# Designs tried in a protein design run: peptides against a protein of PDB entry 5CWW. Part 59

Target 1, 194 residues: chain A of PDB entry 5CWW
Amino acid sequence: VPKLQGPFDFDLNPEDEQDDEVELKDIYVIGEKPRVADLMRGEEEELEMMKEDQHNGLSLNIICLLSTSGQVKICLDIDGVEAQWLPPRSKNKRLFAPPPEPPSLLTFQTFDTLKPAEVTPDGWPMFSEDATSPYSFYVTHPAGITYISLTPWVFRLESELQSDSEAGTEFRIDLLAKGQGSERDRIFTQTRTQ

## One batch from the design tools (peptide; made by RFdiffusion4, then SolubleMPNN)

Design b2_p16_4_s2 (from b2_p16_4, 6 letters changed)
Fold by OpenDDE base, seed 2:
Structure b2_p16_4_s2 (fold): chain B 194 residues (1-194), chain A 16 residues (1-16)
Amino acid sequence: as target 1 above (194 residues)
Amino acid sequence: SLYTLRPVYRPLAELL
């Protein structure tokens, strides 16, 4: 039987005002790039082509959270949450295994998709996938549709994660987080019919 | 550590 996972802890900057109880309305998960090396055990030629494809996605799961206000949080699964199963009913409950620490999600970016005047209490923004890119999606709200792309940073982050050099990696990732954020483009705005 | 990353908040008002 699958085990229920969570809650997840969100690692927020302590300087970020305690995000008031942000009512979440939707979640969008971008799965980690499949470890092609594990799947393609025997197809060396396709493995080389996939290594050369500079579009090697992120090796971390990305969890996007959407609030009623149209705020998007881009979270990274640093711990690599794996599917868990309920332990078999073997009699030896090792009663004393400390509960596993709840998995932490790193909030990498937070941004708005709505203007303050577009926010409605009954607003129900939703994610939708972009069929053309695994790292792009749309936020749909009654006020409009916003295109979002993670491509400005995803591949650079992956390059840093795959670097053998521990030296300066933290600094470079910090620069990535502070640098160019996700692309946001309002592709449609609903005119208030008077 | 990746845990030292500061979340970046960017309101849409700054883009407009």
Scores: peptide ipSAE 0.016, ipTM 0.479, DockQ to the pose 0.087
Fold by OpenDDE base, seed 3:
Structure b2_p16_4_s2 (fold): chain B 194 residues (1-194), chain A 16 residues (1-16)
Amino acid sequence: as target 1 above (194 residues)
Amino acid sequence: SLYTLRPVYRPLAELL
């Protein structure tokens, strides 16, 4: 039986506390790619194929949050939240280990998919996957469909996470966060039938 | 530390 996890703490800057009033409507999770070291324990042949795909994905889970207003928050799982299972019903009351500290999510980017005039109180935007890339997805709302791609920054972030040099990594990641954001393209807009 | 990263808000108006 899966264990219920959470609450999650959001490491939000105190300047963003005003965003806590946002009603969330959907969640989309992009799982981490398996680390090459975890694959080396199995089949050496898969390791050669993965070296040719130089665009190895991010080693962190990405959690996307979607609000009623069409705002998307891109969060990174820095703590490495793994699926937890309830221990088998063995009769031994093993001492409940203290609940682990709630995992923290880092908010990397926040952006809108709707114009203010497109937002409706009864709006229910939803995520859907892109079959062509694990780092691309769609946001569907009655007002329109928006394509989103994380590819402009995901591979650069992974390169920084895999670097042996801690020197300047924080500065380069801060530049990535402030620099080129996710790609956003409105692929369909619903015409208001008068 | 990755924990010093601030979220960047980008309104849709900057893309249009």
Scores: peptide ipSAE 0.017, ipTM 0.487, DockQ to the pose 0.074
Fold by OpenDDE base, seed 1:
Structure b2_p16_4_s2 (fold): chain B 194 residues (1-194), chain A 16 residues (1-16)
Amino acid sequence: as target 1 above (194 residues)
Amino acid sequence: SLYTLRPVYRPLAELL
């Protein structure tokens, strides 16, 4: 039986106003790229070719959260949240180890996909994947469809995470978070039939 | 039941 995971703590930048209780409508997860080195244990030539492929995805899971308002939060799983299973019902009440500290998600970016006038109380925006890129997706709402791409920052973030230089990494990541946002393109707008 | 996510801020420096 799968273990219920959560609650997750979300680390928000204090400059991000504590948005009121954001009613989440959907979650989209982009899994970490499997460490090619761990998968290709024994295939050194393919490992070298895959290291040269500059399109190495992020080594962190990305969790995208979508609110009723069409706000998207891009969260990074720093702790490496894995699927947890309930221990088999063996009769030994292992002393409940204190519940592990809830895994923390780092809010990397927050942005809107809807205009304030498009937000409806009954709105149910949904994520959908882009078959062409693991780091691109769509937000579908009755008001329209928005294409989102994380590619402007994902590969740069990965390069920072893989850098041996701890010095200035935080600063560079902060610059990435504050600088180049995710690409957003409204590909469809529903014309209100009057 | 809607999952209410509570933001907890940790400095990036503590997470890296």
Scores: peptide ipSAE 0.014, ipTM 0.483, DockQ to the pose 0.064; fails the geometry check
Fold by OpenDDE base, seed 4:
Structure b2_p16_4_s2 (fold): chain B 194 residues (1-194), chain A 16 residues (1-16)
Amino acid sequence: as target 1 above (194 residues)
Amino acid sequence: SLYTLRPVYRPLAELL
């Protein structure tokens, strides 16, 4: 039986004092692509061909959060929120397993899709997928539609995660987070009917 | 019932 995962607790970054008021309106999850290497254990020839597919997505789940203000948070599931199946009824309820720490999400990027003047208290922005790319999506709000693509960093991040060299991975990931933001393009703006 | 995922935000610096 699949275990219902959640509620996940959002510890908002304490540095973002403004985050206490973030009313979330939508969530968009980009599931991890299975590591070809892990799936192809035993099929070496197909593994080589799939390694050349630079299009192997991120081995981490991506959780996108959307606020009423049109703020998007891109979070990485580092802990690997695996689909928890209810353990088979093994009688040994370890009564004293500390409650599993709520899975932590790493905020990789935060950005706005709305101008301050477009934000409404009753605003309900929503995610929608891009059928052409698993790492692209739209944010729809009454004020407009914003295209978002994670492609500028996703493949680079995956390359770092797959690198055998732990040395400098941190620094390179930090550079990715700071330097190569998600693509953001306002594709439609609602004209204020005068 | 929208299950509110509550992610714990950790800065990138704590991941490493």
Scores: peptide ipSAE 0.018, ipTM 0.493, DockQ to the pose 0.058; fails the geometry check

Design b2_p16_4_s3 (from b2_p16_4, 5 letters changed)
Fold by OpenDDE base, seed 3:
Structure b2_p16_4_s3 (fold): chain B 194 residues (1-194), chain A 16 residues (1-16)
Amino acid sequence: as target 1 above (194 residues)
Amino acid sequence: SLFELRPVYRPLAELL
């Protein structure tokens, strides 16, 4: 039986705590790609094919949150949220280890997909996957459809996470967060029929 | 030290 996980603590910057009134409507998870070192333990043959795809994805889970207003939050799972299963009903009341501390999610980016005039009280935006890329997706709302791609930063972030030198990594990651954001393209806008 | 990644808020108005 799957174990219920959460609540998740969001390490929100104190400046973002003012947006506490944002009602979330959808969640989209991009799973981590297995590390080459973890693949080496099982199948040597798949390792040769993955070496050619130099665009190895991020080694962290990405959690995207979508609000009623069409705001997207891109969060990184730094602690590594793994699927937890309830122990099989063995008759031995093993002392439940204290529940692990709730995992923290790091907010990497926040951006809008709707203009203020497009936001409606009854609006229910939703995520959908892009079959062509694991790091691209769509936000669908009655006002329109927005394409989003994480590719401008995800591979650069992975390169920093794989670097053996901790020196300057924090500064380079901070520059990535503040620099080039996710790609956002409005691919469809619903014409308001008057 | 967990990197203090400061989330960057970018309104849609900057893209348009």
Scores: peptide ipSAE 0.017, ipTM 0.503, DockQ to the pose 0.072; fails the geometry check
Fold by OpenDDE base, seed 4:
Structure b2_p16_4_s3 (fold): chain B 194 residues (1-194), chain A 16 residues (1-16)
Amino acid sequence: as target 1 above (194 residues)
Amino acid sequence: SLFELRPVYRPLAELL
């Protein structure tokens, strides 16, 4: 039986926590790519194929959250929320395990896809995938369509996560988060019929 | 260590 996962705790910036009123309208999940290290446990031929894919995707799940306002939050699943199956009913020992800490999502980036004047109280923005890129998607709203790409940082982040050196990784990831964010392009704007 | 990645908020107005 699949285990219901969640609630997820969002490590929101305390400045964003004041936006307690963020009504979420949609969620988009980008599943993790197999880690090169996990693939290295396979046959050498798969390893060569994976080395040629110099752009192995992120080894973390990405959770994108979309609000009524058209705000997108890009979150990283650090805890590795895998599809959990209810453990087989093994006996009495698990009653005393502390409740597993709720999986936390690290907010990596927050940005808007709508101008304030485009926001409507009944607005229902939605995600849609880009069939050409696993790390790109669209936000569709009645006011317009915005293309989003995570490619500016995803591969660099993965490189940091795969580095054997823990030293300075946090700093480099922080620089990455503060630096070049996701690509954002408004590809369509609905003309206000006067 | 939970990297406290502080989300960078970038309003659309910076890109348009």
Scores: peptide ipSAE 0.018, ipTM 0.511, DockQ to the pose 0.099
Fold by OpenDDE base, seed 2:
Structure b2_p16_4_s3 (fold): chain B 194 residues (1-194), chain A 16 residues (1-16)
Amino acid sequence: as target 1 above (194 residues)
Amino acid sequence: SLFELRPVYRPLAELL
């Protein structure tokens, strides 16, 4: 039987404590790129192509959260949440295993897709995939449609995660987080017909 | 220590 997973804890900055009250309306998950080791059971030719393709996706799951206000929160699954199964009814209840720490999601960035004047109490923004890129998607709201791309940072983050150099990795990731955000483009705006 | 990536909040108003 599958085990219920969650809730996830969100490591938010204290400045974002107000975001804990944000009503979420949708979630969009970008799965991690399958590890090369799992692909090694397949054709050797696909492995070489995937090594050469500089477009190696992120080795972490990305969880995008969308609020009623059109705020998007991009979270990273640092812990690598895997499918869990209920342990078989083996009699040895080690009663004292501390409950596993709840999985944490690291908030990488937060941004708006709506202007304050476009936010409505009955607004129901939704995610939709981009068929052309796994790291791009749309946010649709009655006020308009916003294109979002994670490509400005996702591949750079992957390069840092795969670096054997522990030295300075933290600093480089901090610079990446503070630097280039996701691309955001409002591709459609609904004109309020008077 | 999990490096706390500081979430960067960028309101849409900064893009306009």
Scores: peptide ipSAE 0.018, ipTM 0.512, DockQ to the pose 0.086
Fold by OpenDDE base, seed 1:
Structure b2_p16_4_s3 (fold): chain B 194 residues (1-194), chain A 16 residues (1-16)
Amino acid sequence: as target 1 above (194 residues)
Amino acid sequence: SLFELRPVYRPLAELL
């Protein structure tokens, strides 16, 4: 039986904490890519060739949250939220390990997919995958469809996460968060038939 | 160190 996971703590900027009333409507998860090095244990020659060609995705899970307003929050799973299963009903009362601290999700980016005039109380925006890229997706709302791509920053973030240089990594990641937005393209807008 | 990444909010009006 799957273990119920959560609640998740969101490390939000205090400015975003004021949006405590963000009614989430959908969640889209981009799983971490396994390190090729961990998969290729024993094939050193293939590992070197694959390191050059594979833009290995982010080593963190990405959790995208979508609100009724069409706001997208891109969250990073720093703690490594894994699928947990309830221990089999074997009678051994394994000592209640203290409940693991709730995993924290880091909000990396927040952006809108709807204009204020397009937001409706009954609006139900939804995520859908892009079959061509694991780091791209669509947000569909009655007002329109928005293409989102995380590719402008995801590979750079991975490079920083894999860098042995702790020095300045925080600064570089902060610059990345501030400088490199996700690509957003409104591919369809529903014309209100007057 | 947990990178305290500050979320960056970018309204649609800046990009669309």
Scores: peptide ipSAE 0.018, ipTM 0.513, DockQ to the pose 0.084

Design b2_p16_4_s4 (from b2_p16_4, 5 letters changed)
Fold by OpenDDE base, seed 5:
Structure b2_p16_4_s4 (fold): chain B 194 residues (1-194), chain A 16 residues (1-16)
Amino acid sequence: as target 1 above (194 residues)
Amino acid sequence: SLLELRPVYRPLALLL
């Protein structure tokens, strides 16, 4: 029997402890790139073509969270999620195994898609995919539509994760997180007169 | 490690 996974703990900044009051409205998941090397055993030419595509994506799952206020949180699955099964009905409960640590998600970026004057208490913003890129999507709200792209950082993060050099990787990733964020463009704004 | 990264908040007002 499959085991239900979660809840996940969010690695939030202590300054964002006020975010515990954030009412979430939607979730959007971008799956990790497939481990093509494990799937394509014997197809070296297709493996080379896929490695030459500088746009192979991120080896981590991305979880996007959307609040009533139009705030987006971009989270990374650092530990990875594997399919879990209920243990067989063995009479020997190992009574003394420490409980497994709860799974955690790293909050990589937080940003708004609405102005304070556009926020409504009954607002229900939603995610929608972009068919042109797995790392782009839209946030739709009654006040307007916002395009979002993760492309400014996702490929650079992947290059650091695949680097054989441990030296300075943490510093470069910290600079990436603090540097250029996700692209945001308000493509449509609803006028009150329509 | 990535686990030592702090969340970054970016309000919409910085894009205007």
Scores: peptide ipSAE 0.018, ipTM 0.495, DockQ to the pose 0.074
Fold by OpenDDE base, seed 2:
Structure b2_p16_4_s4 (fold): chain B 194 residues (1-194), chain A 16 residues (1-16)
Amino acid sequence: as target 1 above (194 residues)
Amino acid sequence: SLLELRPVYRPLALLL
């Protein structure tokens, strides 16, 4: 029987203690790029063509979280999701194995899609996919629609993850996290009909 | 490691 995975722990900044009070309204998952190299073992020509497509997505799953306030959290699944099975009913409960640590999600970026004056208690923001890019999406709220693109950092992060050079990788990834964030564009604003 | 990355908060007010 497949095992249900989760809960996930969020690696939150201690300054974001307000995050424990954040009511989530929606979730959007961007799956990792297919490991075509593992699937196409023996088809070197197709593998080369797929490598030339500079649009090789991120090898990590991206979990986007949306709060009532229109705050978006971009989380990375660093550990990856492996298929887990319920242990067979073997009588030998190893009673003393500590439960495996819950999988952690790294909060890579947090940003708002609403102005403070646009936030409503009954607000129900939702994600919507962009059919043109797996790394772009929309946040729809009664106050307006915001386009989001992860493209500014996703491909650079992937390049760092695929680099054989452990030296300075942490520094470069820290620069990516602190550097150019996700693109945000408010494409529609609802006029308050007085 | 990626685990040492701190969340970056970017309010919408900085985009205006």
Scores: peptide ipSAE 0.012, ipTM 0.490, DockQ to the pose 0.087
Fold by OpenDDE base, seed 3:
Structure b2_p16_4_s4 (fold): chain B 194 residues (1-194), chain A 16 residues (1-16)
Amino acid sequence: as target 1 above (194 residues)
Amino acid sequence: SLLELRPVYRPLALLL
């Protein structure tokens, strides 16, 4: 039987404590790239062909959170969520193992999809997938539809995570986080019929 | 460490 995982702790900076009142309306999860090396253990020729696909996704899960105001939070699962199974009923697993610390999520980016004048108290924005890319999606609200792409940074982040050089990795990732954000394009705006 | 990264808030007003 699968084990329920969570709660997740958000490592929010104390400066982000003002966001604690944000009512969430939707969640969107982009799973980590499959560990092809672990899945193709014995198929060396197919492994070489998949290494050449320079568009190997991120090795971390991405958790996107959407508020009533149309604010998107992009979170990274740094610790990794592994599939946990309940122990079989016959093994008295000693009740005395401290519960594992809850996994933490790193908030990588926060941005708006709505203008202040488009926000409504009863707003219910929703995520939807893009069939053309696993790292692109849409936010739909009655005021409009916004396209979002994580592709400007996701592959660069993966390149840093796979680098054998620990030297300067933190600095390059900090530059990436502060640099170009996710692509945002308002593809549709609802005309207010007065 | 990746855990030392500060979240970046980017309001829509900066894209207009």
Scores: peptide ipSAE 0.012, ipTM 0.489, DockQ to the pose 0.074
Fold by OpenDDE base, seed 4:
Structure b2_p16_4_s4 (fold): chain B 194 residues (1-194), chain A 16 residues (1-16)
Amino acid sequence: as target 1 above (194 residues)
Amino acid sequence: SLLELRPVYRPLALLL
């Protein structure tokens, strides 16, 4: 039987904790790239070709959260959500293992898709996938549609995560978080027919 | 109109 994973602890910025009850309306998950190295055990030549492909996705799961206000939070699953199966009902091991620390999600970016005047109390914005890229998606609201792309930072972040050089990795990753936000484009705006 | 990106900066120090 698959184990239900969660709840996830959101490592939300202390600044975000001051904003009112963020009512979440939707979730969008971008799965980690397949661990080609684990899948291609024995096919070293194909593995090298796939390592050279700069189009290798992020080795971390990405969790996107969408609020009533049209705010998007991009979270990274640092701990990795592995497919957990309920251990066979061995009666005795339940008592003494501390509950596994809930997996922590790192908030990487937060941004709005709606203007304050477009926000409605009963608003229900929704995610939808982009068939052309696993790292792109749409936010649909009655006020309009916003295209989002994570491509400006995802591949660079992966390059840093795969680098053997720990030196300066933290600094480079911090620059990625601060410098190159997700692409955001309002592709449609509903005109209020007065 | 550029919607103001409010980047919520967490130091990515936790990725290491």
Scores: peptide ipSAE 0.018, ipTM 0.536, DockQ to the pose 0.207

Design b2_p16_5_s1 (from b2_p16_5, 5 letters changed)
Fold by OpenDDE base, seed 2:
Structure b2_p16_5_s1 (fold): chain B 194 residues (1-194), chain A 16 residues (1-16)
Amino acid sequence: as target 1 above (194 residues)
Amino acid sequence: LEALRKHPSRVERLSD
């Protein structure tokens, strides 16, 4: 049986959110790129084709959180949170292991998908996948549908994670963090028939 | 990775 994990600590959470009770409604997880080398130990030719695909996904899990207000929080799993299972009933709980430090998630970006006038207390925004890309998805709300893509930064971040050289990394990460974040496009708006 | 921790996120709001 899977173990319930959490709570998670959120590093770099926006200061402005400390005053706003953010009620979460949905979660969307983008799993880390499969370790092709571990999965394909027998298929050298497919390994070369997958290595040549320069658009290899991020080696970190991405956790997207959605609030009632339509706010999206993009979190990175820096620590590599592993799936935990309930201990088998027979093993003596080592009662005295200090509770493991709660895993931390790094808040990379936070953005709204709704205008203030579109926010409703009974809102039920939901994530939905984009069949064309693992790093793109939709937020659906009664007021409208927003397309989101992480592609503007994901591949750049992966390149930094795979770089053996620390030279210029801080500068490139600074540019990544200050640059254009995730793509956010309203593809549909429901006309309020008064 | 440590370089990312130097950049606190801000909420990107939509204007009416």
Scores: peptide ipSAE 0.352, ipTM 0.882, DockQ to the pose 0.766
Fold by OpenDDE base, seed 4:
Structure b2_p16_5_s1 (fold): chain B 194 residues (1-194), chain A 16 residues (1-16)
Amino acid sequence: as target 1 above (194 residues)
Amino acid sequence: LEALRKHPSRVERLSD
C-alpha cells in the first residue's frame, strides 16, 4: 500500500499570497531524469547516447501545484522525496523516531494563469501533460487554456547541479532565478457569450 | 542548490 506523504513545507513561498488563494486543486509531478547509470547497468553503448543528449532533464523532481484561482506554483524537490510504501506489518517496535521533519519543497516560481476577472469560486483548473516535452504542460480552466514550459530554466539549472566547479555557480543561479522564468502562453480563451 | 534558497519567489500576476 502506498504511504501517504506530506504535509510538505514550502521554502521561499511568496509572502504576497493571500491565504484564500491557497486552495490546491491539482498537482503535476515531473520526475527526475532517471540516472542513466543506474538503469543502464550493462548497456554501455546506450549510456553514451544518453550522455550525448545534451538535453538531460533535471536531476530533481519538480512539483507543480495548481490553485482554484489558477495560480501555479513550481517547486523543486531538493530533499529527494521518494515514493514510500507502507512497510509490511512487521510487529517491530514503533521507534517513536521524532516525526521526521516534513520534507521541504523549494518554491522556484509562482504565477497566475487566470486574470482576476476569470477567477471563479468554484473554479476547477486542471493540469494536463504535453506529449512533446516532459517539462511542458497545460492548465485548463473554463475561461481558457494556458501552455506552460519550464524549458527556459530547467536545463540551465541542471547544468549548474552537474557542475564540478563551484566557481560562478552562485552568480549563474542568481541570473537564473532573476531571469526569465517559465514560459506562460494563453493558447485559448473562452469567449463570453454575451 | 543552496544558492537557490537566497532567491524568494514572487507571484507573477496577469493584468486584466
Scores: peptide ipSAE 0.353, ipTM 0.883, DockQ to the pose 0.810
Fold by OpenDDE base, seed 1:
Structure b2_p16_5_s1 (fold): chain B 194 residues (1-194), chain A 16 residues (1-16)
Amino acid sequence: as target 1 above (194 residues)
Amino acid sequence: LEALRKHPSRVERLSD
């Protein structure tokens, strides 16, 4: 039986987030780039082909959270949250180690997909994948469909994570954080049939 | 990674 994970702590949450507004309706996980070297232990030829394809992913899990209001929160899993299983019911009362610190997610970006007038109390926004890119997805709401792409920053972030040189990293990360974040494009708007 | 922790995110709202 999988262990219930959480609560998650959110690092760098926007100060302006009213706690009451964050009713989460959906979650979308972009898994970290597969460690081909670890997966392909023994298949050297397939390893080379997959290495070329692998240059195109982030080494961190990305957790996208969607609220009832159509707000998307892009979180980075810096701690490397792994799937946990309930320990087998072996009776050994291992001394309750102090509950591990709740895993933290780093809030990278928060943005709305709906205009204030489009937000409804009964709104049920949902994520859906984009077949063309693992770093692109759609947010579907009764009011419309928004295309989201993380590609403007994800590859730059990966480049910084893989850089052995600390020189200029702070500057480049500052530019990445302050720059244009995720692409957001409303591809469909539902016309209210009067 | 530590550099990211210095940059709090802001909510990017859509204008009407």
Scores: peptide ipSAE 0.351, ipTM 0.882, DockQ to the pose 0.749
Fold by OpenDDE base, seed 3:
Structure b2_p16_5_s1 (fold): chain B 194 residues (1-194), chain A 16 residues (1-16)
Amino acid sequence: as target 1 above (194 residues)
Amino acid sequence: LEALRKHPSRVERLSD
């Protein structure tokens, strides 16, 4: 049986987020790329595909959060949160280990997919995957559909994480953080029937 | 990773 995890702390959360108004409706998780050592244990076919794909994915999990208002929050799992299962019903009263500190997520980017006039109290936006890329997805709302891609920054971030040299890393990360983040394109807008 | 912690996130809103 899976163990319930949370709460999570959000590092670098926007100061302007009135948390009291943000109701989360959906979560989308992009898992980290498999480690070469894990692939060697039985998934030789995946290893060959990863060698052919010049674009190795990010070595961190990405957690995407979606609110009723159509706001997307992109979070990075720096701590490496793993799935936890309930211990087998062993009769041994394991001493309650002190509750571990809640894991933290680093907020990388926050953006709206809806205009203020498109937000509705009964809105139910949802994530859906893009079959062509693990780092692209759609946000579907009654007002429209938005395509999102993390590819503009994910591969650059991975290159910095794999770098053996700290020289220039701070400068390149500064450029990455100040630059254009995720791609965001409205691919469909529902015509307001008067 | 520590370099990322120096950059606070900002909400990118859509204008009407």
Scores: peptide ipSAE 0.350, ipTM 0.882, DockQ to the pose 0.767

